# Ledger of designs, part 5: peptides against a protein of PDB entry 5ONS

Target 1, 181 residues: chain A of PDB entry 5ONS
Amino acid sequence: MFKKFDEKENVSNCIQLKTSVIKGIKNQLIEQFPGIEPWLNQIMPKKDPVKIVRCHEHIEILTVNGELLFFRQREGPFYPTLRLLHKYPFILPHQQVDKGAIKFVLSGANIMCPGLTSPGAKLYPAAVDTIVAIMAEGKQHALCVGVMKMSAEDIEKVNKGIGIENIHYLNDGLWHMKTYK

## One batch from the design tools (peptide; aimed at target 1 Y88 L143)

Design b1_p9_8_s4 (made by RFdiffusion4, then SolubleMPNN; from b1_p9_8 with P1S S4A)
Fold by OpenDDE base, seed 5:
Structure b1_p9_8_s4 (fold): chain B 181 residues (1-181), chain A 9 residues (1-9)
Amino acid sequence: as target 1 above (181 residues)
Amino acid sequence: SPPAFPPPP
């Protein structure tokens, strides 16, 4: 989603949200990520303004005090940024790829089923369309935010095709967009 | 489209 993203070229405008809209977004986030509820007042304090940065290709980025928290495309589900995920690594279920997969993930590659069933990988139960944090063997911090294109069960059974779609990865265009005020 | 891992043989 952000392989060719540049803040100077791909940001259109920024809008500040009203309190009622913020409440609606918070409820949506809790619905998507139930585990975030106890932390949401810390992530999005009531006293701090919430903004949406509107970008090309129907991308929207939710920000608080200039910090990029979540993004979505075409009014789809919200994804946490890697920067937020690094602070709160538990807000997404995890999947792990082996050491050999790291360079490919960091180039924006989708993760094929064999990359999730190989030695050094760890595949945890997850349904199709689940947003997941992609961890790497021997690394503490998530490399990527992805979406399950198959269930964990089907990945093991079929073991062919795209298992997880790469949505946002370290050092992509969104990562380099450090803050926005 | 982005690349895939592992790459095809």
Scores: peptide ipSAE 0.180, ipTM 0.770, DockQ to the pose 0.026
OpenDDE base, seeds 1, 2, 3, 4: peptide ipSAE 0.162, 0.149, 0.160, 0.145; ipTM 0.773, 0.762, 0.768, 0.753

## One batch from the design tools (peptide; aimed at target 1 W39)

Design b1_p10_1 (made by RFdiffusion4)
Pose (drawn by RFdiffusion4):
Structure b1_p10_1 (pose): chain A 181 residues (1-181), chain P 10 residues (1-10)
Amino acid sequence: as target 1 above (181 residues)
Amino acid sequence: SIHEELEEEH
């Protein structure tokens, strides 16, 4: 979603949200990520203004104190930014690719099933369309936010095709936009 | 699950 994204060519503007809208978004975040509920007062303090950074192709980025928290396209599901995920790694279920796939996902490639079924990889049960944190064999931190395109069981069996869609990866355009200011 | 364990540790 952000492979060729930068602030100049992609950010149209930034709107500050009203209280009515903030509550609604928080509710959606709760529905989508149940375990995030105890942590929202910390991530989105009552004191701080909440802004949406509007981007081309109807991408929205939720910001608090200039920190990028979540993003979505159209009115689709929210995804945590990798920076927020690094602070709260439990927000998402995990999938671990083998170390050989790291170079491909850091270049924006989708995750193929061999990257999840090979030794060094760890595949956990997941239904299709689950938003997952992509972990790497031998790495402590997540490197990609993905969406299951095949269920985990299908990935084990079919073992060919895109297993996980690469949505956001380390040092993509979104990662380079450290803060909005 | 892993993400639940991480939440408890946190």

Design b1_p10_1_s1 (made by RFdiffusion4, then SolubleMPNN; from b1_p10_1, 6 letters changed)
Fold by OpenDDE base, seed 2:
Structure b1_p10_1_s1 (fold): chain B 181 residues (1-181), chain A 10 residues (1-10)
Amino acid sequence: as target 1 above (181 residues)
Amino acid sequence: SLAEELAKLA
């Protein structure tokens, strides 16, 4: 989603959201990520304005105090940014790739099944379309936010092709934005 | 952070 993303070229505008809209978004976030509910008032304090950075390709980034929190495309599901995920690593279920897959993930490549089934990888139960944090062997921080394109069960059985789609990865265009006020 | 270090290596 952000492989060719550049803040200077791909951001269209930024709007401040009304209270009612914010409330709706918070409810959506809780529905998507039930574990975030106790933390949501900390992540999005009521006293702080919430903004949407509108980008090309129907991408929207939710921000509070300039911090990039979540993003979505075409009003689809919200994804946490890696920066938020690093603060709250429990927001997403995890999958772990082996060391060999790291360089490919960081180039924006989708995660292939063998990188999830090999020694050093850890594959946890997850259904198709689940948004997941991609961890890596020997690393503490998520390298990528992805979407299961196969169930964990099928990844183990088929063990070929794309297991997880790479949506947002370390050092991509979104990562480089850092903040936006 | 480790994340920042990894980003530099990418």
Scores: peptide ipSAE 0.055, ipTM 0.765, DockQ to the pose 0.040
OpenDDE base, seeds 1, 3, 4, 5: peptide ipSAE 0.048, 0.043, 0.042, 0.050; ipTM 0.739, 0.739, 0.740, 0.747

Design b1_p10_1_s2 (made by RFdiffusion4, then SolubleMPNN; from b1_p10_1, 6 letters changed)
Fold by OpenDDE base, seed 4:
Structure b1_p10_1_s2 (fold): chain B 181 residues (1-181), chain A 10 residues (1-10)
Amino acid sequence: as target 1 above (181 residues)
Amino acid sequence: SEAERLAELA
């Protein structure tokens, strides 16, 4: 999603959200990520304006005090940014790739099934379309945010093809954006 | 941080 993303070229505008819209978004976030509920007031304090940075390709980035929190495309599900995920790593269920997959993930490549079934990887139960944090062997911080293209069960059984789509990864365009005030 | 270090690898 952000492989060729550049803030200067791909950001269209920024809007400040109304209270009612913010409430709706918060509810959606809790539905998507139940574990975030106790932390949501910390992540999105009531006193702080919530903004949407509108980007090309129907990408929207939810921000508070310049911090990039979540993003979505075409009004689909919200994804946490890696920066938020690093602060709250429990927001997403995890999958772990082996050490050898790291360089590929960080190049924006989708995660192939063997990288999730090999020694050093850890594959946890997850349905198709689940948004997941991609961890790596020996690393504590998520490398990317992805979407299960196959269920964990199918990844294990088929063990071929794209297991997880790479949506947002370290050092992509969104990562480099850092803040937006 | 580890995150920044990892980011530099790409």
Scores: peptide ipSAE 0.174, ipTM 0.826, DockQ to the pose 0.041
OpenDDE base, seeds 1, 2, 3, 5: peptide ipSAE 0.066, 0.085, 0.146, 0.071; ipTM 0.755, 0.775, 0.812, 0.761

Design b1_p10_1_s3 (made by RFdiffusion4, then SolubleMPNN; from b1_p10_1, 6 letters changed)
Fold by OpenDDE base, seed 2:
Structure b1_p10_1_s3 (fold): chain B 181 residues (1-181), chain A 10 residues (1-10)
Amino acid sequence: as target 1 above (181 residues)
Amino acid sequence: SLAEKLAELA
């Protein structure tokens, strides 16, 4: 989603959200990520305005005090930014790739099944379309936010092709935005 | 942070 993304070229505008819209978004976030509920008032304090950075290709980034928290495309599901995920790593279920897959993930490549089934990888139960944090062997922080394109069960059985779609990865265009006020 | 270091190495 952000492989060719550049803040200067791909951001269209930024709007401040009304209270009612914010409430709706918070409810959506809790529905998507039930574990975030106790933390949501900390992540999105009621005293702080919430903004949407509107980008090309129907991408929207939710921000509070300039901090990029979540993003979505075409009003689809919200994804946490890696920066938020690093603060709250439990927001997403995890999958771990082997050490050899790291360089490919960081180039924006989708995660292939062998990188999830090989020694050093850890594959946890997850259904298709689940948004997951991509961890890596020997690394503390998530390298990528992805979406399961196969169930964990099928990844183990088939063990060929794309297991997880790479949505947002370290050092991509979104990562480089850092903040937006 | 380690995350920043990883990004720099990417």
Scores: peptide ipSAE 0.054, ipTM 0.777, DockQ to the pose 0.040
OpenDDE base, seeds 1, 3, 4, 5: peptide ipSAE 0.043, 0.046, 0.048, 0.042; ipTM 0.747, 0.757, 0.748, 0.745

Design b1_p10_1_s4 (made by RFdiffusion4, then SolubleMPNN; from b1_p10_1, 6 letters changed)
Fold by OpenDDE base, seed 5:
Structure b1_p10_1_s4 (fold): chain B 181 residues (1-181), chain A 10 residues (1-10)
Amino acid sequence: as target 1 above (181 residues)
Amino acid sequence: SLAEQLALEA
C-alpha cells in the first residue's frame, strides 16, 4: 500500500474530526481490535484532537497529536501503523517469518507460504483476512503489518503461494511519515 | 539493513 508512497506527493489534505465521529471510530477500533480497549484512552486521549490525513488512492491516516496511529483504504478495515504497533505489540495477532524472508518483507514482497512453514518461522492459528503483525526470527519488533490471504491451516497444508499480503512494512512510505500535524 | 536495525531497537 505504501511502497511508492511519498508524503509530499500523495497527501491531499487533513481534516479535524468532530467528537461524534471520533466516538464512532473508537467503537470501530474496539470492534476490530478488542484488546485495544483498555489502552484506547491512552492512545487517543479525550482531550486531544483527532485528525484524518487524506491521501491518494482513498487512503486515510488517523492521527493524534501528529502521531500516525491507524490507516485504512476506501473506508475498509483499520490497520495500526508499525509505530503504534511497536508501542502496543498485542494489538494484532502475530506470525513469524524465518530469517531468510526478512529482506523480502522489507522490500514490500508478500509473504509466501514456505516463509511461514520453514524452520525459524512460527505459524499461529489465524483465519483468512485476519490482520496480523509479521515478526521475524531473531527480531524483537514487527517488520510488517499484513493480512492473511490463507488460513494458517491452509498455509501449512498447501504451502505454496501468497500466505500473507504485505500491507505496511518498515521503511516504506508510511514509516517515513514520522509525524503529521 | 537499516530497517533490520530498527527492528532490534529497544
Scores: peptide ipSAE 0.093, ipTM 0.765, DockQ to the pose 0.052
OpenDDE base, seeds 1, 2, 3, 4: peptide ipSAE 0.076, 0.078, 0.077, 0.072; ipTM 0.761, 0.756, 0.764, 0.753

Design b1_p10_2 (made by RFdiffusion4)
Pose (drawn by RFdiffusion4):
Structure b1_p10_2 (pose): chain A 181 residues (1-181), chain P 10 residues (1-10)
Amino acid sequence: as target 1 above (181 residues)
Amino acid sequence: SPSEVPLRYT
């Protein structure tokens, strides 16, 4: 989603949200990520203004104190930014690719099933369309936010095709936009 | 604290 994204060519503007809208978004975040509820007062303090950074192709980025928290396209599901995920790694279920796939996902490639079924990888049960944190064999921190395109069981069996869609990865355009200011 | 919260796998 952000492979060729930068602030100049992709950010149209930034709107500050009213209280009515903030509550609605928080509710959606709760529905989508149940375990995030106890942490929202910390992530989105009552005191701080909440802004949406509007981007081309109907991408929205939720910001608080200039920190990028979540993003979505159209009115689709929210995804945590990798920076927020690094602070709260439990927000998402995990999938671990083998170390050989690291170079490909850091270049924006989708995750193929061999990257999840090979030694060094760890594949956990997940239904299709689950938003997952991609971990790397031998790495402590997540490197990609993905969406299951095939269920985990299908990935083990079919073992060919895109297993996980690469949505956001370390040092993509979104990662380079450290703050909005 | 966030560090005390278990990680998710499913």

Design b1_p10_2_s1 (made by RFdiffusion4, then SolubleMPNN; from b1_p10_2, 5 letters changed)
Fold by OpenDDE base, seed 3:
Structure b1_p10_2_s1 (fold): chain B 181 residues (1-181), chain A 10 residues (1-10)
Amino acid sequence: as target 1 above (181 residues)
Amino acid sequence: SPEDQPLLYE
């Protein structure tokens, strides 16, 4: 989603949200990520304005105090940014790729099944279409936010093709935005 | 913080 993304060329505008809209978004986030509810007042303090950065290709980034928190495309599900996920790693269920897969993930490649079934990988139960945090063998922090294109069960059984779609990864265009005020 | 340093994977 952000492989060729550049803030100067791909951001259209930024709008400050009304209180009613913010309330609706918070409810959506709790629905998607039930475990975030106790932390939401810390992540999105009531006293702080919430903004949406509108980008090309129908991408929207939710921000508070310039911090990039979540993003979505075409009003689909919200994804946490890696920067938020590093602070709150429990927001998403995890999957772990082996060391050999790291360089490919960091180039924006989708995650193939063998990278999730090899000895250095760890595959946890997850249904298709689940948004997941991609961890790496020997690393503490997620390197990617992805979407299960196969269930964990099918990844193990078939062990061929795209297991997880790469949505957002370290050092992509979204990562390099860092902040937006 | 770790999230401020993208060099963790280089």
Scores: peptide ipSAE 0.149, ipTM 0.803, DockQ to the pose 0.055
OpenDDE base, seeds 1, 2, 4, 5: peptide ipSAE 0.045, 0.053, 0.041, 0.078; ipTM 0.726, 0.718, 0.708, 0.722

Design b1_p10_2_s2 (made by RFdiffusion4, then SolubleMPNN; from b1_p10_2, 5 letters changed)
Fold by OpenDDE base, seed 2:
Structure b1_p10_2_s2 (fold): chain B 181 residues (1-181), chain A 10 residues (1-10)
Amino acid sequence: as target 1 above (181 residues)
Amino acid sequence: SVSDQPLLYE
């Protein structure tokens, strides 16, 4: 989603949300990520305005105090940014790729099944379309936010093709935005 | 489980 994304070229505008809209978004976030509920007032304090950075290709980034928290495309689900996920790693279920897959993930490549079934990888139960945090063998922090294109069960059985779609990865265009005020 | 120090990859 952000492989060729550049803040200078792909950001259209920024809008400040009304309180009612913020409440709706918070409810959506809790629905998607139930475990975030106890932390949401910390992540999105009531005293702080919430903004949406509107980008090309119908991408919207939710921000508070300049911090990029979540993003979505069109009417799709919210994804946490890696920066937020690093602070709250429990927001998403995890999958772990082996060391060999790291360089490919960091180039924006989708995660192939062998990178999830090989020694050093850890594959946890997950259904198709689940948004997941991609961890790496020997690393503490997620390097990618992805979407399961196959169930974990099918990844193990078929073990060929794209297991997880790469949505957002370290050093992509979104990562390089850092903040937006 | 909360961290303020994101890890960078080379």
Scores: peptide ipSAE 0.062, ipTM 0.692, DockQ to the pose 0.079
OpenDDE base, seeds 1, 3, 4, 5: peptide ipSAE 0.039, 0.057, 0.040, 0.046; ipTM 0.687, 0.694, 0.675, 0.638

Design b1_p10_2_s3 (made by RFdiffusion4, then SolubleMPNN; from b1_p10_2, 5 letters changed)
Fold by OpenDDE base, seed 1:
Structure b1_p10_2_s3 (fold): chain B 181 residues (1-181), chain A 10 residues (1-10)
Amino acid sequence: as target 1 above (181 residues)
Amino acid sequence: SPEDEPLLYE
């Protein structure tokens, strides 16, 4: 989603949200990520304005105090940014790729099944379409946010093709935005 | 720290 993304070229505008809209978004976030509820007042304090950065390709980035928190495309599900995920790693269920897959993931490549079934990888139960944090063998912090294109069960059985779609990864265009005010 | 580890991926 952000492989060829540049803040200067791909951001259209930024709008401040009304209280009612913020309330709706918070409810959506809790539905998607139930574990975030106790932390939501810390992540999105009531006293702080919430903004949406509108980008090309129907991408929207939710921000508070310049911090990039979540993003979505075409009013689909919200994804946490890696920066938020690093602070709150429990927001998403995890999957782990082996060491050999790291360079490919960091180039924006989708995650192939063998990278999730090989030694050094860890594959946890997850349904298709689940948004997941991609961890790497020997690393503490997520390197990618992805979407299961197969269930964990099918990844193990078939072990061929795209297991997880790469949505957002370290050093992509979104990562390099850092903040937006 | 989470801010330091990304550099280890480079």
Scores: peptide ipSAE 0.202, ipTM 0.836, DockQ to the pose 0.055
OpenDDE base, seeds 2, 3, 4, 5: peptide ipSAE 0.043, 0.043, 0.041, 0.066; ipTM 0.704, 0.702, 0.685, 0.713

Design b1_p10_2_s4 (made by RFdiffusion4, then SolubleMPNN; from b1_p10_2, 5 letters changed)
Fold by OpenDDE base, seed 5:
Structure b1_p10_2_s4 (fold): chain B 181 residues (1-181), chain A 10 residues (1-10)
Amino acid sequence: as target 1 above (181 residues)
Amino acid sequence: SPADQPLLYE
């Protein structure tokens, strides 16, 4: 989603959200990520305005105090940014790729099944379309936010093709935005 | 720090 993303070229505008819209978004976030509920007031304090950075290709980035928190495309599900996920790693269920897959993931490549079933990888139960944090063998912080294209069960059984779609990864265009005020 | 994470993957 952000492989060729550039803030100067791909951001269209930024809008401040009304209270009612913010409430709706918070409810959506809790629905998607139940574990975030106790932390939501810390992540999105009531006193702080919430903004949407509108980008090309129908990408929207949710921000508070300039921090990029979540993003979505075409009003689909919200994804946490890696920067938020690093602070709150429990927001997403995890999957772990082996050491050999790291360079490919960091180039924006989708995660192939063998990278999730090989020694050094850890595959946890997850349904298709689940948004997951991609961890790496021997590393503490997620390197990618992805979407399960196959269930964990099917990844293990079929072990061929794209297991997880790469949505957002370290050093992509979104990562380099850092903040937007 | 989280901001330095890409350095760990170089």
Scores: peptide ipSAE 0.112, ipTM 0.795, DockQ to the pose 0.053
OpenDDE base, seeds 1, 2, 3, 4: peptide ipSAE 0.038, 0.030, 0.042, 0.036; ipTM 0.704, 0.657, 0.720, 0.682

Design b1_p10_3 (made by RFdiffusion4)
Pose (drawn by RFdiffusion4):
Structure b1_p10_3 (pose): chain A 181 residues (1-181), chain P 10 residues (1-10)
Amino acid sequence: as target 1 above (181 residues)
Amino acid sequence: TLEEKIEEAY
């Protein structure tokens, strides 16, 4: 979603949200990520203004104190930014790719099933369309936010095709936009 | 706690 994204060519503007809208978004975040509820007062303090950074192709980035928290396209599901996920790694279920796939996902490639079924990889049960944190064999921190395109069971069995869609990866355009200011 | 949850995640 952000492979060729930068602030100049992709950010149209930034709107500050009213209280009515903030509560609605928080509710959606709760529905989508149940375990995030105890942590929202910390992530989105009552004191701080909440802004949406509007981007081309109807991408929205939720910001608090200039920190990028979540993003979505159209009115689709929210995804945590990798920076938020690094602070709260438990927000998402995990999938671990084998170390050989690291170079490909850091270049924006989708995750193929061999990257999840090979030794060094760890595949956990997940239904299709689940938003997952992609972990790497031998790495402590997540490197990609993905969406299951095949269920985990199908990935083990079919073992060919895109297993996980690469949505956001380390040092993509979104990662380079450290803060909005 | 937040630290416990972080540990659980890894």

Design b1_p10_3_s1 (made by RFdiffusion4, then SolubleMPNN; from b1_p10_3, 4 letters changed)
Fold by OpenDDE base, seed 1:
Structure b1_p10_3_s1 (fold): chain B 181 residues (1-181), chain A 10 residues (1-10)
Amino acid sequence: as target 1 above (181 residues)
Amino acid sequence: SLEELIEKAL
């Protein structure tokens, strides 16, 4: 989603949200990520304005105090940014790729099944279409936010093709967009 | 470098 993304070229505008809209978004976030509920007040304090940065390709980025929190495309599900996920790693269920997959993921490549079934990988139960944090063997913080294109069961059974779609990864265009006020 | 980023950020 952000492989060729550049803030200067791909951001259209920024809007400040009304209180009622913010409430709706918070409810959506709790529905998508139930574990975030106790933390949502400190992530999105009531006193702080919430903004949406509108980008090309129907991408919207939710921000508070310039911090990029979540993004979505075409009013689909919200994804946490890696920067938020590094602070709150429990927001998403995890999958782990082996060391060899790291450089491929960081080039924007989708995660192939063998990278999730190898000895250094850890594959946890997850249904297709689940948004997941991609962890790397021997590393503490997520390197990628992805979407399960196959269930964990099918990844193990079929063990070929795209297991997880790479949505947002370390050092992509969104990562380089550190803040926006 | 990418290697440095991996070490610092992950």
Scores: peptide ipSAE 0.442, ipTM 0.929, DockQ to the pose 0.046
OpenDDE base, seeds 2, 3, 4, 5: peptide ipSAE 0.072, 0.060, 0.113, 0.051; ipTM 0.763, 0.734, 0.782, 0.743

Design b1_p10_3_s2 (made by RFdiffusion4, then SolubleMPNN; from b1_p10_3, 5 letters changed)
Fold by OpenDDE base, seed 1:
Structure b1_p10_3_s2 (fold): chain B 181 residues (1-181), chain A 10 residues (1-10)
Amino acid sequence: as target 1 above (181 residues)
Amino acid sequence: SLEELIAKAL
């Protein structure tokens, strides 16, 4: 989603949200990520305005005080930014790729099944379309936010093709967009 | 930033 993303060229505008809209978004976030509920007032304090940075390709980034928190495309599901995920690792369920897959993930490549089934990887139960944090063998922090293109069960059984779509990864265009005020 | 340090550690 952000492989060729550049803040200067791909941001269109920024809008400040009304209170009612913010409440709706908070409810959506809790529905998507139940574990975030106790932390949401810390992440999005009531006193702070919430903005949406509108980008090309129907991408929207939710921000508070310039901090990039979540993003979505075409009003689909919200994804946490890696920066937020690093602060709150429990927001997403995890999958772990083996050491050899790291370089490919960091180039924006989708995650192939063998990288999730090989020694050093850890594959946890997850349904198709689940948004997941991609962990790496030997690393503590997520290197990617992805979407399951196959269930964990099918990844193990089929063990070929794209297991997880790479949505947002370390050092992509969104990562380089540190803040937006 | 802390996040950048994390990224560099990968």
Scores: peptide ipSAE 0.055, ipTM 0.754, DockQ to the pose 0.065
OpenDDE base, seeds 2, 3, 4, 5: peptide ipSAE 0.053, 0.049, 0.054, 0.039; ipTM 0.735, 0.737, 0.736, 0.712

Design b1_p10_3_s3 (made by RFdiffusion4, then SolubleMPNN; from b1_p10_3, 5 letters changed)
Fold by OpenDDE base, seed 4:
Structure b1_p10_3_s3 (fold): chain B 181 residues (1-181), chain A 10 residues (1-10)
Amino acid sequence: as target 1 above (181 residues)
Amino acid sequence: SLEEAIAAAL
């Protein structure tokens, strides 16, 4: 989603959300990520305005105090940014790729099944379309936010093709935005 | 590589 993304070229505008809209988004976030509920007031303090940075290709980035928190495309599900995920790593279920897959993930490549089933990888139960944090063997921080394109079960059984779509990865265009006020 | 450098910081 952000492989060729550039803030200067791909951001269109920024809008401040009404309180009712914010409330709806918060509820949606809790539905998507139940574990976030106790932290949501910390992540999105009531006193702070919430903004949407509108980008090309129907990408929207939810921000508070300039911090990029979540993003979505075409009003689909919200994804946490890696920056938020690094602060709250429990927001997403995890999957772990082996060491060999790291360089490919960091180039924006989708995660292939063998990188999730090989020694050094850890594949946890997850349904198709689940948004997941991609961890790496021997690493502490998530390197990617992805979406299961197969269930974990199917990844294990089929073990070829795209297991997880790479949506947002370290050093991509979104990562480089850092903040937006 | 750049990817390796980034990986080292994870």
Scores: peptide ipSAE 0.296, ipTM 0.890, DockQ to the pose 0.040
OpenDDE base, seeds 1, 2, 3, 5: peptide ipSAE 0.289, 0.275, 0.284, 0.280; ipTM 0.887, 0.882, 0.885, 0.883

Design b1_p10_3_s4 (made by RFdiffusion4, then SolubleMPNN; from b1_p10_3, 5 letters changed)
Fold by OpenDDE base, seed 3:
Structure b1_p10_3_s4 (fold): chain B 181 residues (1-181), chain A 10 residues (1-10)
Amino acid sequence: as target 1 above (181 residues)
Amino acid sequence: SLEEAIQAAL
């Protein structure tokens, strides 16, 4: 989603949200990520304005005090940014790729099944379309936010093709945006 | 910084 993304070229405008809209978004986030509810007040304090950065290709980035928190495309599901996920790693269920897959993930490649079933990888139960944090063998922080294209069960059984779609990865265009006020 | 630590770890 952000492989060719540049803040100067791909941001259209930024709007400050009304209170009613913010409440709706908070409810959506709790529905998607139930475990975030106790933390949402410190992530999105009531006293702080919430903004949406509108980008090309119908991408929207939710920000508070310049911090990039969540993003979505075409009003689909919200994804946490890696920067938020590094602070709150429990927001998403995890999957772990082996060492050999790291360089490919960091180039924006989708994650193939063998990278999730090989020695050094760890595959946990997850249904199709689940948004997941991609961990790397021997590393502490997530390097990618992805979406399960196959269930964990099918990844193990079939072990061929795209297991997880790469949505946002370390050092992509969104990562380098850092902050926006 | 946190970012530097993350980059070094990954």
Scores: peptide ipSAE 0.073, ipTM 0.750, DockQ to the pose 0.069
OpenDDE base, seeds 1, 2, 4, 5: peptide ipSAE 0.070, 0.035, 0.044, 0.045; ipTM 0.724, 0.719, 0.729, 0.747

Design b1_p10_4 (made by RFdiffusion4)
Pose (drawn by RFdiffusion4):
Structure b1_p10_4 (pose): chain A 181 residues (1-181), chain P 10 residues (1-10)
Amino acid sequence: as target 1 above (181 residues)
Amino acid sequence: SVEPVETFEP
């Protein structure tokens, strides 16, 4: 979603949200990520203004104190930014690719099933369309936010095709936009 | 790359 993204060519503007809207978004975040509920007062303090950075192709980025928290396209599901995920790794279920796939996902490639079924990889049960944190064999931190395009069981069995869609990866355009200011 | 970060536990 952000492979060729930068602030100049992609950010139209930034709107500050009213209280009515903030509560609605928080509710959606709760529905989508149940375990995030106890942490929202910390992530989105009552005191701080909440802004949406509007981007081309109807991408929205939720910001608090200039930190980028979540993003979505159209009114689709929210995804955590990798920076938020690094602070709260438990927000998402995990999938671990083998170390050989790291170079490909850091270049924006989608995750193929061999990257999840080979030794060094760890594949956990997941239904299709689940938003997952992509972990790397031998790495402590997540490197990609993905969406299951095949269920995990199908990935084990079919073992060919895109297993996980690469949505956001380390040092993509979104990662380079460290803060909005 | 991974930058330093403060990580929180559940």

